# Peptides against a protein of PDB entry 6IDX: the designs that were tried, part 19

Target 1, 380 residues: chain A of PDB entry 6IDX
Amino acid sequence: KELAKLSADVTFATEFINMDGIIVLTRLVESGTKLLSHYSEMLAFTLTAFLELMDHGIVSWDMVSITFIKQIAGYVSQPMVDVSILQRSLAILESMVLNSQSLYQKIAEEITVGQLISHLQVSNQEIQTYAIALINALFLKAPEDKRQDMANAFAQKHLRSIILNHVIRGNRPIKTEMAHQLYVLQVLTFNLLEERMMTKMDPNDQAQRDIIFELRRIAFDAESDPSNAPGSGTEKRKAMYTKDYKMLGFTNHINPAMDFTQTPPGMLALDNMLYLAKVHQDTYIRIVLENSSREDKHECPFGRSAIELTKMLCEILQVGELPNEGRNDYHPMFFTHDRAFEELFGICIQLLNKTWKEMRATAEDFNKVMQVVREQITRA

## One batch from the design tools (peptide; made by RFdiffusion4, then SolubleMPNN)

Design b1_p9_2_s4 (from b1_p9_2, 4 letters changed)
Fold by OpenDDE base, seed 4:
Structure b1_p9_2_s4 (fold): chain B 380 residues (1-380), chain A 9 residues (1-9)
Amino acid sequence: as target 1 above (380 residues)
Amino acid sequence: PHSFAPALA
């Protein structure tokens, strides 16, 4: 107990570390000796002292044994652990993951996000915060393949649901630390969009061109079976498609693929447009047809608007940026849906279309409309 | 193949 208090002092920590004191603490944890009547209290202070000593940065985290890691992971994975031990064990695991890729690999073998989700179902917001912090650390340090798997897994859907129900919709105010961890999780989740945001469309890729054609089909020919489109459109059909791409509001209505060669937002804009067209078909068709029937030069260019809105949303959501330690602005809506980014796009494109009409905008007002929409999104 | 070739007017 006294050691745990003194370990926060750098002078004491330096001397204690020089005496191999930290090795003694690690061996106490490694022994797992439950024989003492005050074992839980002793262990809680041992873990506190260990954390405080390691936080001075004098000793490398790589000094810890695999037995130590297994004991700490055991305190997190076992259901009947004292809250004080659990909290410190989560913090130790977080620090190990953040400070050592070798320790990350070992920890990622011993614990799963699914096990950590159980610690979110408690009423203790501190335990919830440390559990999310460890999830965030594991997500941040995961290799790209494993990070994508973590995001797509049932565990991540369940994580979002549990966070929504037990943290966000809880009867307790969200503390700054929890708000920060929710922000971090949000940023890390949206950073998975970076690849698509930075992917240029290949105008020669037929599969990518077929997506643009599908957008046209859904808007103007929704009742036509895609099987009956004869592959060699006559010149007259090509001219019709050019008109349709103009009505869709592409900048390059002759070759809409060129609008997706700029990164950001690259292919991510096309993904959003396709999602809207397939999942919210009535909304998509309405937006396109309302603007395609206008002769007054007040048409909202859907294609251009969708691209610039996707870029704007990436900027607002900090896609491709590391989480900032000073930020705590999380959006509860991102925990309500699996495809929250695409749903946000679908809401914001309707807002944009509405704002365009209200402003009586023309193509010259495009940037002004986008600025107003940005302000509307960032104030909501 | 959907050709985005400009219709030569």
Scores: peptide ipSAE 0.000, ipTM 0.335, DockQ to the pose 0.010
Fold by OpenDDE base, seed 5:
Parts: sequence; structure tokens; C-alpha cells
Structure b1_p9_2_s4 (fold): chain B 380 residues (1-380), chain A 9 residues (1-9)
Amino acid sequence: as target 1 above (380 residues)
Amino acid sequence: PHSFAPALA
């Protein structure tokens, strides 16, 4: 207990470390000897002293043994551990993951996100905070392949559901530290969109062109019996498609693929459009047809609007940016839906279409409409 | 028509 207090002092820490004191603490953890009366209290103070000593940055985290890592991971994976040991073990694992890629690799083998999710189902908000902090650390330090696997995993749906039910909808006010960890988790999850945001469409890729054709089909062929495709020659068909792509509000109505060659938002805009068209088909068709039937120059160009809105949402959500320590603002919607970005896009594109009508906008007013929509989204 | 009115706080 006294050592744990003194370990916060840099002068004491330096002298204690120079006397191999930290090695003694690591060996106490490694021994795992439950033989002493009050072992749990002694261990909690040992872990506190170890963490405080390491926080001075005098000793590299790489000094820890695999046995030490396994013991700390064992305290996190065991269901009947003292709360004080669990909190400190989560904090130590977080610090290890953040400070060493070598330790990240070892820890990622010893613990699962599923084990950490179990610590979110408790009433102790401090444990919940440290568990999310460790999840965030693992997510931040994961290689791209593993980050995508973490994103696609059933674990993320479960994680979001558990956070929603046990943290956000909990009977306790969310503390600043928890709000920060929820913000970090949001930023790290939206950063998975960066690859698609930076992916240029290839105008020569037939599979990508078929997605644009599917957008046209959903908007204009949904009521047409596929049997009545008139055998009108290839030229009439091309002219029809050019008209349809103009009605969809693409900037390049001859080759809409060119509208997706700019990054950001690249292919992510096409993903959002396709999601809207498939999941919210009635909303998509309504937005397209309401604007495609207008000859008054007050048509909202859906394709252009969807691209620029996707870019705007990426900017608002800080896609590709690292989390800031001073921020604690998070969107509860992120925890309510698996495809929260695409659903946010679906809400915001309706807001844009409404705002365009209310402003009686023309194509010249496009940037003004986007500015008003940005203010509406950021104030909501 | 699911009213997705999450109040942005």
C-alpha cells in the first residue's frame, strides 16, 4: 500500500527501478502464489505499484515476461476475480497494447473481445470503462486485416448491443471517462470506412458499372415487367440509359462511373447509394422520382447530392482521423444500428432533399444547400 | 414508417 503511493513519485520510482524493484513486483505476479492471507489486497497494491512505476516511462513495457502477460490476462478472463484486481489488470493490458506492438500480438492471443464484453455486463462503470478502453486499444493497434475481422464479427453487434443496454441505457449517468471511450470506439469504427472512402472507382470495371446499372434498374424498372424490355436497338438503349443517369442526378450522365473516381468519398458514396436503394427502396425510389419528374430546374441531383453528402459525413465523423483525448461526444445511433453510417446517410439524404425543396434551390444553389445541411446535421 | 427520431443530445 505504501509502495503503491510512493510509486507515483518520479524520484522514488527512479530509485526503486534502479534497485530492480520493478523486477520484484513482476516476479510477485508471475509466482501466482495464492498461499497468503490477504493475497487479493496484496496483489491489488502490487499491480497498482507496477502500473504507477511503468507510467513514468523509465522502463520499456517490453521487459515483461510472457508469464506476466498470461497472469494478467488470466485475471481478466477469470469470472471470480476481485474488482480491484480486474480494474488494474485491464489498465495494465491497455498500457501494454498501447506501448508495444510485440505485447499487442501476445495479448491478442491470450484474450478475446468476447471476454471483454462480459465485463460490460456489470454495474461497475469503472470496470466497463477499462474494458472499453482495452477494446479500443486492441482495435487501434490491430493490423488492417484483424481490424476488418473485428468489424465484421458478430462480436461487434453484440458489443454495440451490450454497450447500448448496460452503459448508455444504464440507470447511472455516463461519466466523462466513459463518454471519451465511447467517442474513441465510434471514431475507430468509422475509420474502417477509410479504405472505401479512398477507393477510386475504375470506370472500366464491369462489376462496379453493374452497381450503377442496378441503381438505375431499382429506380426506373421496379414496375416494369421484365418481359416488356422492347427489343429496341443498342443505340436507343444507350440513349435511354443516358437519360436515366441524368434523372438520377449524376454529374457525368454519359459515364456515371466518373463521378466516383474522386477520393474522398470514392466508392463509399456508391456503397451508401446501393444500401439506400436495397434496404430503403421506397425512400430511394421516392427521392429519385420526385426529382426526375421536375422540369422546373428545381430538381435535386440525387447522384451528386449522395456523393457530396457522403464526403460531408466523412468529414463530420472524422473518418481517417485519430481520436482526440479532449473529446467525449458520441452519437447514440452508432450503438443502435449495425450499418449506422449508411442509416445516417439515409436520414441525411432525406434531410438534404427536404432542405433543397424548402430553399427552392437550383443547381447553382448546391453549395449553399450543402452548407445549410451541414449546419443542420452538426446542431442535431 | 419507423420514426427514427433519435434526439441528438
Scores: peptide ipSAE 0.005, ipTM 0.421, DockQ to the pose 0.022; fails the geometry check
Fold by OpenDDE base, seed 1:
Parts: C-alpha cells; structure tokens; sequence
Structure b1_p9_2_s4 (fold): chain B 380 residues (1-380), chain A 9 residues (1-9)
C-alpha cells in the first residue's frame, strides 16, 4: 500500500527501479500465489505500484515476461470479483499495447474484443472506460488488415450497441474520461475511411464509371421504362448524358470521373453519393430534381456540393489524424448507425441544400455557402 | 454535442 503511494514519486521510483524493485513486483504477479490471507488487496497494490513505476518511462515495457502478460490477461478474461485488480489489469494492458508492438501481438493472442465487451455491461463507469481504452489501444495498434476486419466484425456492431445502451443511455452522466474514449473510438473508426478518401478515381475504370451512370439512372430514369430508350444513335445518347451530368451538378459534365481524381475526398465522395442514392433514394432524387429544374442560376450543383461536403466532413472528423488527448467531443449518432459517416453525409447534404436556398446562392456564392454549412455542422 | 435534430426542426 505504501509502495503503491510512493511509486507515484519519480525520485522514489528511480531508486526503487535501480534496486530491481520492479522485477520483484513482476515476479509477485507471475507467481500467482493465492496463499496469503490478503492476496487480493496485496495484488491490487502490487499492480498499482507496477503501473505507477512504469508510467515514469524509466523502464521499457518490453521487459515484462510472457508469464506476466498471461497473468494480467487472465485477470481481464476470467470472472473476478475484485474490481480494483480488473481496473489495474485493463490499464496495464492498455499501456503495454500502446508502448510496444511486440506486447500488442502477445496481448491480441490472449484477449478478445468480446471479452472486453463484457466489462462494458457493468455499472462501474471506470471499468467501462478502461475497457474501451484497451479496445481503442488494440484497434490503434492493429495492422491495417486486422483493423478493417475488426471494424467489419459483428463484435463492433455489438460493441456500439452495448456502448449505446450501457454507457450513453445510462442513468449516469458521462465523465470526461469516458467521453474521451468515445471520441477516440469515433476517430479510429472514421480513420478507416482514409484509404477511400485518398483513392483517386481512375477515369478508365469501367466499374467506377458504372457507379456514376447509376447515379444518373436513379435520378432521371427511375420512372422511365427501360423500353423507352430512344432508338436514336450513340451520339444523341452521349449528348443526353452530358446534359444529365450537368443537371447532376458535376464540374466536368463531359467526364464526371474527373471530379473524383482530386484527393481528398477521392472515391469517398462517390461512395457517399451512391449510399444516398440507394438508401435515401427519395431524398437523393428530390435534391437532384429540385436543382436540375431551375433556370434562374440558383441551382445547387449536387455533384460539386457532395464532393466538397465529403472533404469538409473528413476535415471536421479529422479523418487520417490521430486522436487528440484534449478532445472529448463524440457524436451519439456514431453508435446508432452502422454507416454513421454516410448517414451524417445524408443529413449534411440536406442542410447544405436548405442553406443554399435560404441564401439564394449562385455558383459564385459556393464557398460562402460551404463556410456557413461548416459553422452549422461544427456548432451542432 | 447536441443532436443534429435541433438544426432541422
């Protein structure tokens, strides 16, 4: 107990570490010797002292044995009654994952996200916070292939549902530490969009061009029987499509694929447009047709607006950036939707279209509208 | 963060 308290002092920590004191603490954990009448209390203080000593950064986390890792992982993965041991074990594992890629690999073999989700179903918000912190650490340090798999897994849908029901909709105020971990989880999840955000469209890729054609089809051909394709020659069809792409509000109405060659937002903008067109078809058609029927130069260019809005949302959500330790602003919608980014895009594109109308904007006002929309999104 | 609901109401 006194050791745990004194271990927070850097002078004491330095001297105790120089005396191989940390090695003694690790051996106490490794031994697993439950023979002492106050073993649980002793262990809780041992883990506290170990964590406080390691937090000074004097000793590398790579000094720990595989036996130590297995014992700590065992305290998290096995049913334990002692909340203090569980809390310190979660914190130790988080620190191990964050500070060592070698330790991450070992811990990822011993612990599943499913086991950590069980610690979110408790009434203790501190345990919930440390469990999310460890999930975030594992997600941050995962190789890109594993990170994508983790995000797509049923475990992540379940995680979001559990967080929503047991944390966000809980009868308790969200503490700053929990709000930070929810923010971190949000940032790490939206960072999976970075690849698509930085992917340029290939104007020669037929599959990507077919998506743009599908956007046109949904907007303009939804009620047209495919039998009424006018039998007029290939050139009249090309001229018709150029008109349709102009009405869709693409900057390059001759070759809309060129609008997606800029990164950011690259292909992510096309993904958002396609999601809107398929999932919110009535909203998509309304936005396109309301602007395509205008002859007064007050048309909101959907294609250009969707691209610039996607870029703006990536900037607001800090896509491709590491989480900031000082931030605790999370969006509850992130935990309510499987495709929260695309749903956010669908809300914001309607806001943009409304704001454009209210401002009586023209193409010259485009940047002013985008600035007003940015302020509206960031104040919400 | 208030829900986006107030801006659309």
Amino acid sequence: as target 1 above (380 residues)
Amino acid sequence: PHSFAPALA
Scores: peptide ipSAE 0.007, ipTM 0.481, DockQ to the pose 0.024
Fold by OpenDDE base, seed 2:
Structure b1_p9_2_s4 (fold): chain B 380 residues (1-380), chain A 9 residues (1-9)
Amino acid sequence: as target 1 above (380 residues)
Amino acid sequence: PHSFAPALA
């Protein structure tokens, strides 16, 4: 107990480490010896002293044995462990994962995200915070292949549902530390969009061009019976489609695929447009037709707006960036929906269309409208 | 270093 308290002092820590004191603490954990009176209390103080000593950065985390890692992972994976031991064990595992890729590999073999999710289903917010912190550390340090597996829709949905029900909708205020871990989890989740954000459209890919054609079909042909097989010649069709792509508000009316060659937002903008057109079809058709019927130069270019809005949302959400220390701003909406980014896009594109009308904007005002919309989104 | 200091027991 006194050792755990003194280990927070850097002068004491330096001298204790110089006497191989930290090696003695690791051996106490490795032994697993339950024969001592007050074993749980002694172990909790041993783990506290170990953490405080390691936090000085004097000793490398790679000094720990595989037996030590297995004991600590055992305290997290076993039922009915003392809360004080569990809390310190979660913090030790987080620190190991963050400081060593070799320790990450060993820990990822000994513990599952499912076992960590069970520690979210408790009333103790400190345990919940350490469990999310360890999930975030594992997600951050995972290689790309395993990061995608951790990002599987089932694991994400289950984790989000439990966070929503047991953390966000819990009977206690969210502390700063928990808010930070929820922010980190949000950033790491949106970083899964980075690949699509950085994927350029291939203007020669027929499957990608068929998506753009489907956007046109949903907007303009939704009431046309498929029985009107257009028997009219190929040239009249090309001229008709160029007009339709202009009405959709693409910058390149001849080849809209060229608008998706800019990265960011690349193909992610097309994914958002298709989601809006399929899931919120009435909203999509309304936005397109309201602007396609205008001859007054106050038409809001949907295609250009959707691309630049997708880029703006990626910038606001810091897609492709590492989580920043001291940030605590998380959005509960991202825990309520499986496709929260696309739903946010659907809300924001309606806001953009409204703001464009209210400003009586023209194509020359485009950047000014986008700036006003950015301020509206960031204040909401 | 971990995300936050554990409370001393």
Scores: peptide ipSAE 0.000, ipTM 0.376, DockQ to the pose 0.108

Design b1_p9_3_s1 (from b1_p9_3, 7 letters changed)
Fold by OpenDDE base, seed 4:
Structure b1_p9_3_s1 (fold): chain B 380 residues (1-380), chain A 9 residues (1-9)
Amino acid sequence: as target 1 above (380 residues)
Amino acid sequence: AMSVKPVWE
């Protein structure tokens, strides 16, 4: 207990480490010897002292043995562990993951996100915070392939549901530390959109062009059977498509694929448009047709608006940026839906369309409308 | 008209 308190002092820590004191603490954990009176209390203080000593950055985290890692991971994976031991074990694992890629690999083999989710179903917000912090650390340090797998896993979907029900909708105020970890989780999850945000459309890729054609079909020809072969009436059809792409509000009416060659938002804007058109078809059709029927120059260019809105949402959500330690702003909606970004886009595009109408905007007012929409989104 | 700030609902 005294050691744990003194370990916060850098002078004491330096002297204690120079005396190989940290090695003694690691051996106490490695021994796993439950035969001592007050073992749990002793272990809790040992783990506290170890963490405080390591936080001085004097000793590399790579000094820890695999036996030590397995013991700490064991305290997190076991269903009946003392809360004090669990909290410190989560913090130690987080620090190990953050400070050493070699330790990350070992820890990722010993624990699962599913095991960490169990620690979110408790009433203790500190345990919940450390569990999310460790999940965030694992997510941050994972290879890109593994990050995508983690995000797609049932564990991450379940994680969002558990966070929503046990943290956000809990009867307790969310502390700053928890709010920060929720922010971090949000940023790390939205960073998975970076690839699509930075993917340029290839105007020669037929599959990508077929998506744009599908947007046109859904808007203007939703009842027509796709069976009418694309073959015969080529030039008149191209002229019709140019008109349709103008009504859709693309900047390039001849080749809308060119509007998606700019990164950001690249293909991510097309993904959002396609999601809206398929999942919220009535909303999509309404927005497009309301603007396509206007002859008063007050038409909202849907295609251009969708692209610039996607870019703006990426900026607001910090897509491709590392989490900032000073930020604690999270969006509760992120935890309500698996496709939260696309749903946010669907809400915001309706807001944009409403705002455009209320402002009686023209194409010249586009940037002003986008500024107003940005202010509304960032205040919500 | 351009001074209208929509209310976020």
Scores: peptide ipSAE 0.000, ipTM 0.451, DockQ to the pose 0.025
Fold by OpenDDE base, seed 3:
Structure b1_p9_3_s1 (fold): chain B 380 residues (1-380), chain A 9 residues (1-9)
Amino acid sequence: as target 1 above (380 residues)
Amino acid sequence: AMSVKPVWE
């Protein structure tokens, strides 16, 4: 207990480390000897002292043995561990993952995200916070392939559901530390969109062009029996499609694929448009047709708006950026929906369309509308 | 503690 308190002092820490004191603490953990009547209390203070000593940055985290890692991981993976030991063990694992790539690899072999999710189902917000912090650390330090696997896993849906039910909708106010970890998790998850955001459309790829054609079909041909496609010559069809792409609000009416060659938002904008068209078809059709029927130059160009909105959402959500330590702003909708980004896009495109009408905007006002929409999204 | 109202519930 005294050691744990004194270990917060850098002078004491330096002297204690120079006396190989940290090695003694690690050996106490490694020994696993439950023979002492006050072992749990002693262990909790040992782990506290170890953390406080390591937080001075005097000793590399790489000094810890595999046996130590396994013991700490054991305290997190075992269901019947004292709350005080569990909390400190989660914090130690987080610090190990953040400070050492070699320790990350070892910890990632010993602990699963599924085991950490179990610690979110408790009423203790401190344990919940450290469990999310460790998940975030594992996500941050994972190779790209493993990050994608972690995000796509059923575990991620379960994680979001558990966070929603046990943290966000919990009977307790969310503390700043928890809000920060929720923000970090959001940022790290939205960073998985970076690949699509930076993927240019190939204007020569027929499969990608067929997606744009599907957007046209959903907007204009949804009620047309496919049998009544008039056998009008290929040239009249091309001219008709150019008109349809203009009504869809693409900048390049001849080849809308060119609008998706700019990165960001690249293909991510097309993904959002296709999601809206398939999942929220009535909303999509309404937005497109409402603007396509206007001859007063107050039409909101859907295609252009969708692209610029996707880009703006990527900027607001910091897609491709590391989480900022000073931020704690998270979107609860991120935890309610599997396709939260696309759903956010669907809400924001309706807001944009509304704001465009309210402002009586023209194409010249486009940037001004986008600025107003940005303020509306960021203040909400 | 400013309760950040959950914007998008």
Scores: peptide ipSAE 0.005, ipTM 0.421, DockQ to the pose 0.041
Fold by OpenDDE base, seed 2:
Structure b1_p9_3_s1 (fold): chain B 380 residues (1-380), chain A 9 residues (1-9)
Amino acid sequence: as target 1 above (380 residues)
Amino acid sequence: AMSVKPVWE
C-alpha cells in the first residue's frame, strides 16, 4: 500500500527501479501464489505500483514475461475476479498493447473481444471504460488484414447494442474518460471507410458502371414495366442516358463514372447513393424527380451534391485521421444503426435539398449552399 | 439573415 503511493513519485520510482524493484513486482504476479492472507489486496497494490512505475517511462514494456501477460490476461478472462484486480489488469493490458507491438501479438492471442464485451454489461463505469479502452487499443494496433476482421466483430450489432444499452443509456452520467473512449471507438470505426473514400472509380469497369446505370433505373424506370423498353437503336439510347445523367445531377453527363475518380470521396459517394436508392427508394426517387422536372435553373444537382456531401461528412467525421487526445465528442446515433454513416448521409442529403430550395440556389450558389449545410450539420 | 433553425430539434 505504501509502495503503491510512493510509486507515483518520480524520485522514488527511479530509485526503486534502480534496485530492481519492478522485477520483484512482476515475479509476484507471475507466481500466482494464493497462499498469502489478503492475497487480493496485496495483488491490487502490486498491480497499482507496477502501473505507476511503468508510467514514468523509465522501463520498457518489453521487459515483461509471457507468464506475466498470461496472468494478467487470466484476471480479465476469468469471471470471479476482484473488481480492483480486474480494473488494473485491463489498464495494464491497454498500456502493453499501446506501447509494444510484440506484446499486442501475445495479448491478441490470449484475449477475445467477446470476453471484453462481458465487462461492458456491468454497472461499474470504470470497468466499462477500461474494457472499451482495451478494445480501442487492440483495434488501433491491429495489422490492416486483421483490422477488418475486428471491424466485422464491432459491426456486429452486439457491441453497439451493449454500449448503447449499458453505457450510453445507463443510469449514470458519462464521465470524461468514457466519453473519450467512445470518441476513439467512433473514429476507429469510421476510419474503415478510408479505403472506399480513397478508391477511385475505374471508368472502364463495367460492373462499377452498372451501379450508375442502376441508380438511373431506380430513379426513372422503377414504375415502367420492363416490357416497354423501347427497342430504339444504340445511338438513341446513348442520347437518352446523357439526358438521364444530367437529370441525376452528375457533372459529367456523358460519363458519370468520371465524377467518382476524385478522391476523396471516390467510391464511398457511390456506395452512399446506392444505399439511399435501395434502402430509402421513395426518398431517393422524390429528390431526383422533383429536381429533374425543374426548368428554372434552380434544380439541385443530386449527383454532384451527394459527392460533395460525402466528402464533407468525411471531413466532419475526420475519416482517415487518428483519434486526438483530449477529445470526447461522440455521436450516440452511430451506436443506434448498423449503417450509421449511410443513414447520416440520407438525412443530410434531404437537409441539403431543403436548404437548396429555401435559398433558391442555382449552380453558382453551390459552394454557399454547402457552407450553410456544413454549419447546420456541425451545430446539430 | 434568417437564422435557419437547426433541423435536429
Scores: peptide ipSAE 0.000, ipTM 0.438, DockQ to the pose 0.026
Fold by OpenDDE base, seed 5:
Structure b1_p9_3_s1 (fold): chain B 380 residues (1-380), chain A 9 residues (1-9)
Amino acid sequence: as target 1 above (380 residues)
Amino acid sequence: AMSVKPVWE
């Protein structure tokens, strides 16, 4: 207990480390000897002293043995562990993951996200905070292939549901530390969009072009009896499609694929449009048809607007940026929807379309409308 | 009037 307090002092820590004191603490953990009276309390103080000593950055985290890692991971995976030991064990694992890629690899083999999710179901907000912190650390340090695996729809849905029900909708005020970890989790999850945001459309890829064609089909062919497809020549069809792509508000009416070659937002804008068209079809059709029927130059170009809105949302949400330690602003909506970004896009595109109408905007006002919409989104 | 409910409340 006294050692744990003194270990916060850098002068004491330096001397204690120079005396190989940290090695003694690690060996106490490694031994797993439960025979001592007050073992749990003593272990909790040992882990506190170890963490405080390591936080001085004097000793590399890579000094930690695999046996030590397994013991600490064991305290996190076992259901009947003292809360004080569990908290410190989560904090140690977080620090290990953050400070060493080698330790990350070892810990990722010993602990599952599912085990960490179980610690979110407890009534202790500190345990919940450290569990999310460790999830965040694992997510941050995971290689891209493993991030996608961690990002599997089921694990994410379950994690979000548990956070929503046990943390956000809990009967307790959210502390600053928890709010920060929720912010970090949000940022790290939005960073999964970075790949799509930076993916250029290939104008020669037929599968990608078929998505654009599907957007046209959903907007314009849904009411057309397939019987009246005029069998007239390929040129009339090309001219017809060019008109449809103009009505969809693409900048390149001949080859809309060219509008998605800019990164950001690249293919992510097309993903948002397709999501809107499939999941919110009535909203999509309404937005497109309201603007396609206008001859007064007050048409809102849906395609261009959707691309620039996607880019704007990526900028507002800081997609691809690392989380800032000073921030604790999280969005509850992120935890309520599986496809929160696409749903946000669907809300914001309606806001954009409304704002365009209210402003009586023309194509010349486009940037001004986008600025007003940005202010509306960032104040909400 | 679609009230822009604060998306974040």
Scores: peptide ipSAE 0.000, ipTM 0.447, DockQ to the pose 0.038

